# Peptides against a protein of PDB entry 7UQJ: the designs that were tried, part 123

Target 1, 160 residues: chain A of PDB entry 7UQJ
Amino acid sequence: PELYQNFNITPPRGVLFHGPPGTGKTLMARALAASCSSDERKITFFMRKGADILSKWVGEAERQLRLLFEEAKKHQPSIIFFDEIDGLAPVRSSKQEQIHASIVSTLLALMDGMDNRGQVIVIGATNRPDAVDPALRRPGRFDREFYFPLPDVKARFKIL

## One batch from the design tools (peptide; aimed at target 1 S55, target 1 (a further copy) G59 E97)

Design b2_p30_6_s4 (made by RFdiffusion4, then SolubleMPNN; its pose is not in this set)
Fold by OpenDDE base, seed 2:
Structure b2_p30_6_s4 (fold): chain B 160 residues (1-160), chain C 160 residues (1-160), chain D 160 residues (1-160), chain A 30 residues (1-30)
Amino acid sequence: as target 1 above (160 residues)
Amino acid sequence: as target 1 above (160 residues)
Amino acid sequence: as target 1 above (160 residues)
Amino acid sequence: EEEVEALQKSLEEAAKEAYEEALKEAEERR
């Protein structure tokens, strides 16, 4: 966050953490939240799993997203972290198109509706950045992407 | 420890985490300890810095290592994490040979003395795997090596 | 970085990462550096250990600090990460006062001499924030502190 | 507490998956 100020980088509304599972995406998001929280300025960290929003809130996912963004705005400065965001916003595949399209469209609208002056950052994490709807990866949305490589565990298993 | 059980991997007696500083070696060791700790099975995590054992325990480093391994065995399942293990067991360089040789020999003996049935895992972390005494990197000791690369965070900042 | 912009927080020149060893402070600093690095804007990451500066550069520590800050300024945007900064700038204890006082005073002067417009961020990591000279923890220096809790290895695996 | 536990669990799951993948890659290289 401060690095962007010092580096004259316009803060993205959304940051996509992508990389294999176990690369510390969620850790990083929380550590960023904790890091940005001072004694004077607590950052509210909202975490949701993409799959949980789809599975737990069938037919209400759009409403839950709206409520989440409203709550995040109310408690700004805030971070909304979507873990497994590819579960919420999969690339439009034919069979589940309507429900996913509605949720993605809602998320797009919520991200677009955030004032650039808003103190709400959205972080999405995925193992499959290519499974995230490209509309979310456009400027003003998840326009910054962070690749979390596998720790290239060159496990030299010399199994003798 | 439990990760190895969960993965049907014969737990190595010793695991060498190597890679540039700040690649999460210590974090991973702790996360492994945490992950392997259940409500039913608390893993005791012992952490020592290699340099601290040499500097703080001049003349008693061997005793401190023995006590550490005994305590780890008493509190099994346990992880002994040696951060900066290259500081404890540098490749035998001529000038400080006797003290370092004794400490390395003690560590070797302690690792060799661990029964394969022991619920004590030793993790060594280093930024310089080549600076670790090759005797420690042999089978039955630190026989598994994990390279922690720099997170090659290919940050695709599409600054538009 | 961006969180601070969004939150109308003046970017600190210095960020203190504190918490128990192995909480990922160094990993976080590197991940922050990597995250802030785009293909267009590579952030140069400088890493030094506090103890290494004291031990390797006896009598030249001040010069090495100056050179480090000059190099960081030359390669801006840059991050200077001091791992184990309590080793470089311990709270003034009576016996080693003169050498430590000179190094601390040099670091203070270098941090104070950084233009707020500078694209150089200083991150200090310590396991003992109380062992860092309070002068470094003042506004305009390491004025932001991030507690890296142990991943509370209360892995309450509530296996439900 | 619950949030820290959820983080820890996600880190553990993630570390587990990364470890499983690293094992699979190590097996496939064999």
Scores: peptide ipSAE 0.000, ipTM 0.241, DockQ to the pose 0.144
OpenDDE base, seeds 1, 3, 4, 5: peptide ipSAE 0.000, 0.013, 0.013, 0.012; ipTM 0.255, 0.361, 0.360, 0.376; seeds 1, 3, 4, 5 fail the geometry check

Design b2_p30_7 (made by RFdiffusion4)
Pose (drawn by RFdiffusion4):
Structure b2_p30_7 (pose): chain A 160 residues (1-160), chain B 160 residues (1-160), chain C 160 residues (1-160), chain P 30 residues (1-30)
Amino acid sequence: as target 1 above (160 residues)
Amino acid sequence: as target 1 above (160 residues)
Amino acid sequence: as target 1 above (160 residues)
Amino acid sequence: PSAVFYADPSVYYPDDGPLIPRERKEFVPP
């Protein structure tokens, strides 16, 4: 941590996995979760699938998001993987419902808002990155974007 | 206050930060929240978002808004910051649930009934200005609109 | 009435001020209420909003609306003004609440219960006219309309 | 004397009111 405090830099804590289906996005997330449970320093893995937080009560989806990010603050070494994040956080439109744009606005305020979110890495895997809200694709929340392509010749050889 | 009585004008008590993502809106609100807590006279910063207002009971979201504005009037030199305010206050629509139009109406009434001395300042950052209700964007509610643009060369040089 | 009842032209049961925001609709009702700054028993003015009638309870909103109308009949020549009548009477649909729908179901029955010798006029204001419920715009209700547009050049010169 | 009646803001969602649950209508889970 002194290397990052040597400068006045904060580490990148957000990655957006994107590419075609079957290219290794969930596999890489699974390998990262299996590696986080065997290095004997507790990096807590939070798995979230799509719109797991959707509820029929008003304000319960934003409350579940706030609870997920808070429980992430309780154990500092924690990770949040959002599988199929284009279903949880679509581009905010006036035509669609307010539960969607309200979830996106809560996610924006919880990733880079007024309060610091802690040592929480946030990973989102998507097949449709341009269905993710563009305010979620900037540094401070999903700094990096890993493009997982269809494998080339050498990579297919290695996979096989 | 005598200057604002000599000319028959009321000081603006509302600001709407708007601009592209990552241009300085939450940063300015964080710098103003740190400047509220340093000096010989104290300004109270009230931070809010859509999650700690929206409730699943009838008449509880508007009661939370009223408690916020009454508590800010109690601690009279005050700032209220609504981040991602288009999620909290979308454009009123009949094709939406009534709780969003009811929040916008309660907010319009509470802003039209403030202290009328420049004591409670209300600051909102929407990232998208069109999504916010036009009744909130008229002078009397959010008087000033600060456009935080993408920085030009001298601004990029200063930021770097 | 000695003059206007000679010709049998009935006064309107409901008059609707509608227009863009900031066009002076609340000023006209405030100026008509200052024309109620006159002596008693003539042009009693009631200043209500799309809020501060609707409550947590199930009967106080309709009971208070029936009482407002009864106090309007008690002082015979009287005016009821509903500012932001889309807050009190939104569009009834299947995303609508039950308490607003019953407020509309009582306001309609109270406007059809008003007699033909027109001594209670109900003026209502809105910035979004096709967001008020369609039933109050039917004949025998809010049927005469005043459009308040943005000012032209001479009007802006007078305002300045 | 003026004959002007203004609304009472104390009746608007009082603190002692009952808690009536509200739900989202026409909600479709994924």

Design b2_p30_7_s1 (made by RFdiffusion4, then SolubleMPNN; from b2_p30_7, 9 letters changed)
Fold by OpenDDE base, seed 5:
Structure b2_p30_7_s1 (fold): chain B 160 residues (1-160), chain C 160 residues (1-160), chain D 160 residues (1-160), chain A 30 residues (1-30)
Amino acid sequence: as target 1 above (160 residues)
Amino acid sequence: as target 1 above (160 residues)
Amino acid sequence: as target 1 above (160 residues)
Amino acid sequence: APSIFYSDPSLAYPDDGPRIPRERKDFVPP
């Protein structure tokens, strides 16, 4: 919020964190939430795992997404973090098209329906950005991508 | 390795990282691996997700664990990181006892068979430590536990 | 804190996070702070940028460091995070010796003056560990170093 | 000495096809 306000940058509606597992995507999202929280302006952090949303009954996943976005809007400023978002919105495969299409369509609609004036940031984390529906990676959705590298092995923890 | 050597602490055979999702368990494990690596002493980091090992054919999961530990021993010093270890070694529930019992028993045997002089550390990460078989949480196995709590949003960043 | 208490490990007075920019050093420090905070035991997280401390008037930087450590001691358990600590405590170069020497000496004295029983951890983050005064990297100070490496460049291939 | 930069091969997510909920084939023991 203020970070983007100070730079006159329209806060991205969505940011995709991608990189190897255990590169700190989820940690980064939490720390961004914590860093953007002040005593005066607490940012509410919502976390969901993509697979956990998808494991819900048909229509209940969409309802849970709607409720999550409503709750995030109600508790502005807020961050919605989708961990393993590839589990929520996988690339459309022929046999599961209908169920995944509904959830993806719901998430797309929820991200598109976030007014640019809203203080809700959506962060998706994935180990497989190519497994995320390209429709989510378009402008106005997850239009910013941050790569999370493996820690390079050369780092001597000189724990003397 | 050197961290524990400098403290004259027998390196734990296993360390359990537990805490809410996105608290940086996997990142910390990678950072620890990276930190323990020097130019002269590269630590080999092996990462496996518990569910990915369990999803393999019966007996192949045990074989993959054996191969992983053999490879880790061959590439000493090494860290084996099991992400979502609760997916690999869930608490023994009555109906799934046989398949899980073999994998858990194999992991127990592999951890017990690590000579205390071995330069292999096993790190398990879980969001649900109570979902990890208590036999893995005994001395000589995952006998050290690290809690990774949520960033409390209320943590007063007194950025004075 | 509890992590070190559970292991009967004397908590390091200081931990140096080093690695390329954008590797999550600052993030990991925030996440560690957050991860060490429980509902019962809130860890106070203090963040300072090294250059911001150095940009203060001569003697005010030292005063700010003293106040920071006093406040951290008052709000135990606490973490002091110095982001870009190389900006605070650069390697002594001949022409800037006097001003930097005072700040470095103050930081050294503050870290040395932390009783081993204090629940204050100092985390320094730098992109250039070789630019940090070696006196800070000695036992009882930043005696533990954590490297945060770059993304392996080969993983950039799949952003296309 | 070959600097084996082990790129973490775990990043090669096998194309685990869609997690089709494995129908619980109740293996009735014979």
Scores: peptide ipSAE 0.000, ipTM 0.330, DockQ to the pose 0.028
OpenDDE base, seeds 1, 2, 3, 4: peptide ipSAE 0.000, 0.000, 0.000, 0.000; ipTM 0.279, 0.208, 0.206, 0.270; seeds 1, 2, 3, 4 fail the geometry check

Design b2_p30_7_s2 (made by RFdiffusion4, then SolubleMPNN; from b2_p30_7, 9 letters changed)
Fold by OpenDDE base, seed 5:
Structure b2_p30_7_s2 (fold): chain B 160 residues (1-160), chain C 160 residues (1-160), chain D 160 residues (1-160), chain A 30 residues (1-30)
Amino acid sequence: as target 1 above (160 residues)
Amino acid sequence: as target 1 above (160 residues)
Amino acid sequence: as target 1 above (160 residues)
Amino acid sequence: SPSIFYADPSLLYPDDGPRIPLERKDFVPP
């Protein structure tokens, strides 16, 4: 929020964290949430795992997404973190197109329906950015991507 | 390795990282792997997701575990990180008992068969430690547990 | 805290996070702080940038460090995170020796003066661990080092 | 040059073939 305000940067509606598993995408999202929280301006952090949203009954996943975005709007400023977002919005494969298409379409609509004035940031984390529906990676959605590389092994944790 | 050597602590064969999703379990495991690697003593980091091992054909999961532990032994010092280990070794429930029992039994045998002198550490990460088979949480297996709590947003970052 | 208590491991007085810029050192420190906070046991997280402490008047930097450690002790369990600690405690170079020597000496004394029973962890982050005074990297101080390696650079951070 | 053994990208990205929903095929043992 203030970070983006100070730079006159329109806060991205969505940020995609991608990189190998265990590169700290989820941790980064939490720490961003924590870092953006002050005593005066607590940021509410919402976390969902993509697969956990999909495992819900048809239409309940969409409802849960709507409720999540409504709660995030109600508790502004807020961060919605989708861990393993590739599990929520996989690239459209032929046979499961309808159910995934509904959830993706709902997420797209929810991200598009976030007024630029809203203090809700959506962070998606994935190990496979290419497995995320390209429609989510367009401007006004997950239009910013952050790669989380493997920690380079050379660091001596000299735990003396 | 050196961490435990300096404390004359027998390195645990297994360490369970548990806590809410996105608390940095996977990142910490990678950071630990990176930290334990020096220029002279590179630690090989192996990562597997529990569910990905289970999704393999019956008997192939056990074979993949064996191969993983053999490779880890071959590339000592090494860390095997099982992300979402509750997906690999769920608590024994009645109907799925046989397939899960074989994988759990294989993992138990592989952990028990690690000589205490081996430079292989197994790290399991789970969001639900209670969903991990209690047999894995016994001494000589995942006998050390690390809780990764949520960043309490209420933690007063008193940036004085 | 509990992590170290459960293992009967004397919590390190200091942990050095090092690695290239943007590897998530600051983030990991925040996430560790956050992960060590429970509802019952809130960890107070203090963050300072090394250069910001040095930019204060001579003797005020030392005073600010003392106040920071006193507040951290008062709000136990606590984490003190020094971001860019190489800016606070650079390797002693000849002409600037006196001012930096005082701050480094103060930080050393504050870390040495932490009773082993204190629930204060100091985390230093640097992009240049070799620029940190070796006296800080001794046992009882920043005796544990964590490397944060670069993202494999080819991942286009398309900050669109 | 200490070879940073990157975990084989193929091991990091197992060809997760399409997550075929685990159809609970009740494996009725034959």
Scores: peptide ipSAE 0.006, ipTM 0.316, DockQ to the pose 0.031
OpenDDE base, seeds 1, 2, 3, 4: peptide ipSAE 0.032, 0.005, 0.005, 0.011; ipTM 0.280, 0.212, 0.198, 0.222; seeds 1, 2, 3, 4 fail the geometry check

Design b2_p30_7_s3 (made by RFdiffusion4, then SolubleMPNN; from b2_p30_7, 11 letters changed)
Fold by OpenDDE base, seed 1:
Structure b2_p30_7_s3 (fold): chain B 160 residues (1-160), chain C 160 residues (1-160), chain D 160 residues (1-160), chain A 30 residues (1-30)
Amino acid sequence: as target 1 above (160 residues)
Amino acid sequence: as target 1 above (160 residues)
Amino acid sequence: as target 1 above (160 residues)
Amino acid sequence: SPSIFYSDPSLAFPDDGPKIPRERKDFKPP
């Protein structure tokens, strides 16, 4: 309950941060994790990169996803942040290897298996929301989407 | 024409962003892509990391570079951003494997093959301009260099 | 001497940056490296990710750590920054494979072998200081810890 | 929105693959 109230969102199983790169998606996910963490209530933040899950865990990616969700559930309230989730869950229509399809299927099952009573939120970040498997963008999964607009050039010149 | 005018640069085939890490090279490349994108004229931004091209595409890196440049040409106006290009195009003098030399040769050929009439710009980012193959820093390639100074610690304390 | 004075720290063998993700640990490490670099005195900045050392250098991680420290010593004054050091040096109690234990042992030995007269500083960044092997957090290793508080959501909205 | 094909949006400092020594990053002073 409280975790989701702090996100100012109806408790989604997943939130998709999308927008041009360097719009601060990863920074925002981390900021939200932080703002929701009080001295009394530490939020556990799990970060994975989509491409790292596929490339580093060849043959174990499904197991590592399961372990990630188990660990997130064990350490609730928690946030699972998938940076570059399009690298993890590419569109199925793009005749991608059976391996990618199995990872997507595992992620779908894990998100579907999340008890909405759990204090676990999944945040996916992508620059390409259309490159994310549409199955992940359905209700009960990444069913909330936040667009990160590009800061004005003038705003970026202040950051640079 | 317009893309290059928005960069406030004579249309280079390539621009090298160099400077210490965390100076915002990648952020600037993204900001420039954004500032050049209007509602009417969308710029396509392609991002690759130099090390990812070598490590993820072992044996296919040359093909993936060709596909990247073809796709960028197809989706012009476009920006190809190579983050950490020193990981893609290490100095030839450092007796690096024949594989790295072939990738560099392919990138050189692709940059040389860019029609200056095309609305494709290549941005390479590195922390080590001297670690980039000097052949890439010649006219008609990464012939424009932008130094990214470190923001003063005080400026970073405002960002932090 | 001067490097450590610029860090405003008693010369630690290692500094642990810890705090919630996106608090700017990596950015700060780079900022410090930059602020300590003058026109006359270039600091060499070595960056590695903990997970990358384990996953990319399977069977060579120890050798790569040795080479990293040798290169840092050769190019002193230098900073070795381990981003996500909890990925490199997980807690020993978590029955992790003998391979991870050997890497931790190598890192411990390398940090213990650092001559305090050398101008080499090691910075580890983690979101989970308790997930870092306690042996690394002992005197003569990562014996200085800096907490990176979360900027208020409002502060991050100014950065975003 | 520009079709931004991001391969790797994170400022993941590349995993230096084992073979590319991350050579000396000298900070050029400003």
Scores: peptide ipSAE 0.000, ipTM 0.199, DockQ to the pose 0.131; fails the geometry check
OpenDDE base, seeds 2, 3, 4, 5: peptide ipSAE 0.000, 0.000, 0.000, 0.000; ipTM 0.205, 0.211, 0.263, 0.300; seeds 2, 3, 4, 5 fail the geometry check

Design b2_p30_7_s4 (made by RFdiffusion4, then SolubleMPNN; from b2_p30_7, 11 letters changed)
Fold by OpenDDE base, seed 1:
Structure b2_p30_7_s4 (fold): chain B 160 residues (1-160), chain C 160 residues (1-160), chain D 160 residues (1-160), chain A 30 residues (1-30)
Amino acid sequence: as target 1 above (160 residues)
Amino acid sequence: as target 1 above (160 residues)
Amino acid sequence: as target 1 above (160 residues)
Amino acid sequence: SPSIFYDDPSLWFPDDGPRIPRERKDFKPP
């Protein structure tokens, strides 16, 4: 966070973390959330698992997404972290198109509706960025993508 | 593994990592696998997601678990990491009991069948330890459990 | 990074990650560096292990530190990550005082010499913050400190 | 494009720590 202020970088509305499972995407998102809070400025961290929004909220997934974004807006500065976002917004496949298309469309609209001055960042994490609808990966949405490699063999050992 | 040999500590057959989502359970498992490898002793790290074993291997999940344990045994020292193990071995619920019961029974038998001399550690990660079949949490299976708290909000917030 | 621009937070010159071994300090530093890079703004991540600077560069450690900071300045925006910084800058002990004192003094001078407008962040990671020279922990140096708790003491002891 | 860590290998000490276990991710047994 502080790096970007000094760098005059406009924060993306959405950040896509992608890489092999267990490369620390969720940990990083949480650590970013935590890092950006101070005693004076608490960042609110919202976490949802992509598949859980589809499974727990059958028929209400759109409403739950709207409520999540409203709550994040109410508690600015905030991070919305979608873990396993490929489970929420898979690339349109022929047989399940209608429900997924509606949820994807809602998420697109919610991301597009974020004020550029809003202190809400959306982080999506996936093991399969190619399984995420390309419409979510466009400018103004998940416009920044971060590859979490397997920490190189040498690098993982340094990590601990 | 190497730490246990050096410290004369018998490695647990199974370790359960539990705590809120994105507390670094998967990362820690990878990092442990990394830290225990040396140039002389490469540990092999096997990762499976609990729900993926159920979904990808409908009717073959038991065979796939057996093959996973055989491969881990062949590539000793090794770590088998089950991410989201609550998705593989949920507490017996009435409607799905038969398929889950067979898979749980297979996993129990595979963990019980690990020779104490084998350098195979099984790590399960879950956000809901109470959703994991208690039979897996018994001695000789996942007999050690590790709580991953949310890193103190203050601590993470400083980090970034 | 992006969150801090929105939050009007001035980045520290130096950030100290501290906590028990294997709490993910190095991973976090890496993932922060990745998360701060974009297609338009690549952050250069420099990683050095504290003890390696002392051991590999006997008599040249000061020159190597200077070169590291110059290279980081040349490749702005950049992160310099010192893993195991307690190995580089231990609290002055009687027998090794002269070599360590010179290296610590060089690191202090390099951190003090960073322009506040410079897009160079220094991250130090240690398992022993009290083993790091307190002079490094002053304002304008490692002025922000981040505790990486052990995922509850129970968690690490069972992981190992 | 994914912002890959510009992991300049020159910035890594080559000798740091043990070699990661070969993660056998996608072993579909035949």
Scores: peptide ipSAE 0.000, ipTM 0.316, DockQ to the pose 0.071; fails the geometry check
OpenDDE base, seeds 2, 3, 4, 5: peptide ipSAE 0.000, 0.000, 0.000, 0.000; ipTM 0.207, 0.309, 0.260, 0.292; seeds 2, 3, 4, 5 fail the geometry check

Design b2_p30_8 (made by RFdiffusion4)
Pose (drawn by RFdiffusion4):
Structure b2_p30_8 (pose): chain A 160 residues (1-160), chain B 160 residues (1-160), chain C 160 residues (1-160), chain P 30 residues (1-30)
Amino acid sequence: as target 1 above (160 residues)
Amino acid sequence: as target 1 above (160 residues)
Amino acid sequence: as target 1 above (160 residues)
Amino acid sequence: TPAPTQVLLPAPDDVEPPFPLPPLDPFVPP
């Protein structure tokens, strides 16, 4: 931590895995979760699949998001993996419903809002990165974007 | 206050921050929230978003908005910051649930019934200005619209 | 009435002010209420909004609307003004609440219950006319309309 | 991802209403 405090830098805490299907996005997230539970320093892994938070009550989806990010604040070494994040956080449109744009606005305020989110890494895997809201693809929330391509010759050899 | 009585004008009590992502809106609101808590006279900063307003009961979201505005009038030199305000106050539509048009109507009524002395300032950052209701963007509610642009060369030099 | 009843032209049961925001619709009703700054028993003016009638309970909104109309009949020559009538009478659909739908179901029955010797006029204002319920725009209801446009050059000169 | 239709529940009796009701008096300008 002194190396990041030596400068006035904050570490990048957001990655967006994107690429074609079957290219290793969930596999890499699974390997990172298995590695986080065997290094004996507790990096808590929070697994979220698509729109797991959708509810028929008004304001319960935004409440579940606030609770997920808060329980992430309770244990500082915690990680949040959003599988298929293009279904949870689509591009905000006026044509579609308000529960979607309201979830996207709550996610924007919880990732880089007025209050600091803590040592919470946020990972999102998507096959459709341009169905993710463009305000979610900027530094401070999903700083990095890892493109997982279809494997080249050497990589296919190695996979096989 | 005599300057605002000599000319027969009312000081603007509403600002709408708008601009592309990562251009300085939450940063300015965070710097103003730190400047509210330093000096010999204290300005009270009230931070809100759509999650701690929207409720699942009838008449509870508008009651939370009224409690916010009454509590800000009580601590009379005050700032109210609504982040991602297009999620809190979208354009009113009959093809949406009634809770969003009812929040926009309650917000219009509470802004039209404020102190009328410049004591409660209301600041909102929408990232997208079209999504917010046009009735809120007229002078009398959100008087000023600060456009936070992508920085030019002198500004990028100063930021770096 | 001694003059206008000679010719059998009935006064309107419901007159609708509609237009873009900031065009002076609330000013006209405030100026007509200052033309009620006159002596009693003539042109009693009631200033209501699309809020402050609707409540948590199930009967006080319709009971209060029936009482407002009964006090309007009690003072014979009277005007009821509903500012932001899309807040009181939105479009009834299957994303609509039950309390607003019953407010519309009572306002329609109270406007059809108003007699032919027109002594109570109901003026209502909106910035979005095709968001008020379609039933109040039927004959015998809000049928005469006043469009309030943005000002032209001479009108802006007079305003300045 | 389709979102379900959201509903409102009746409010508890121990909470205040969103707004007070105005009196049945006529409007008197200043």

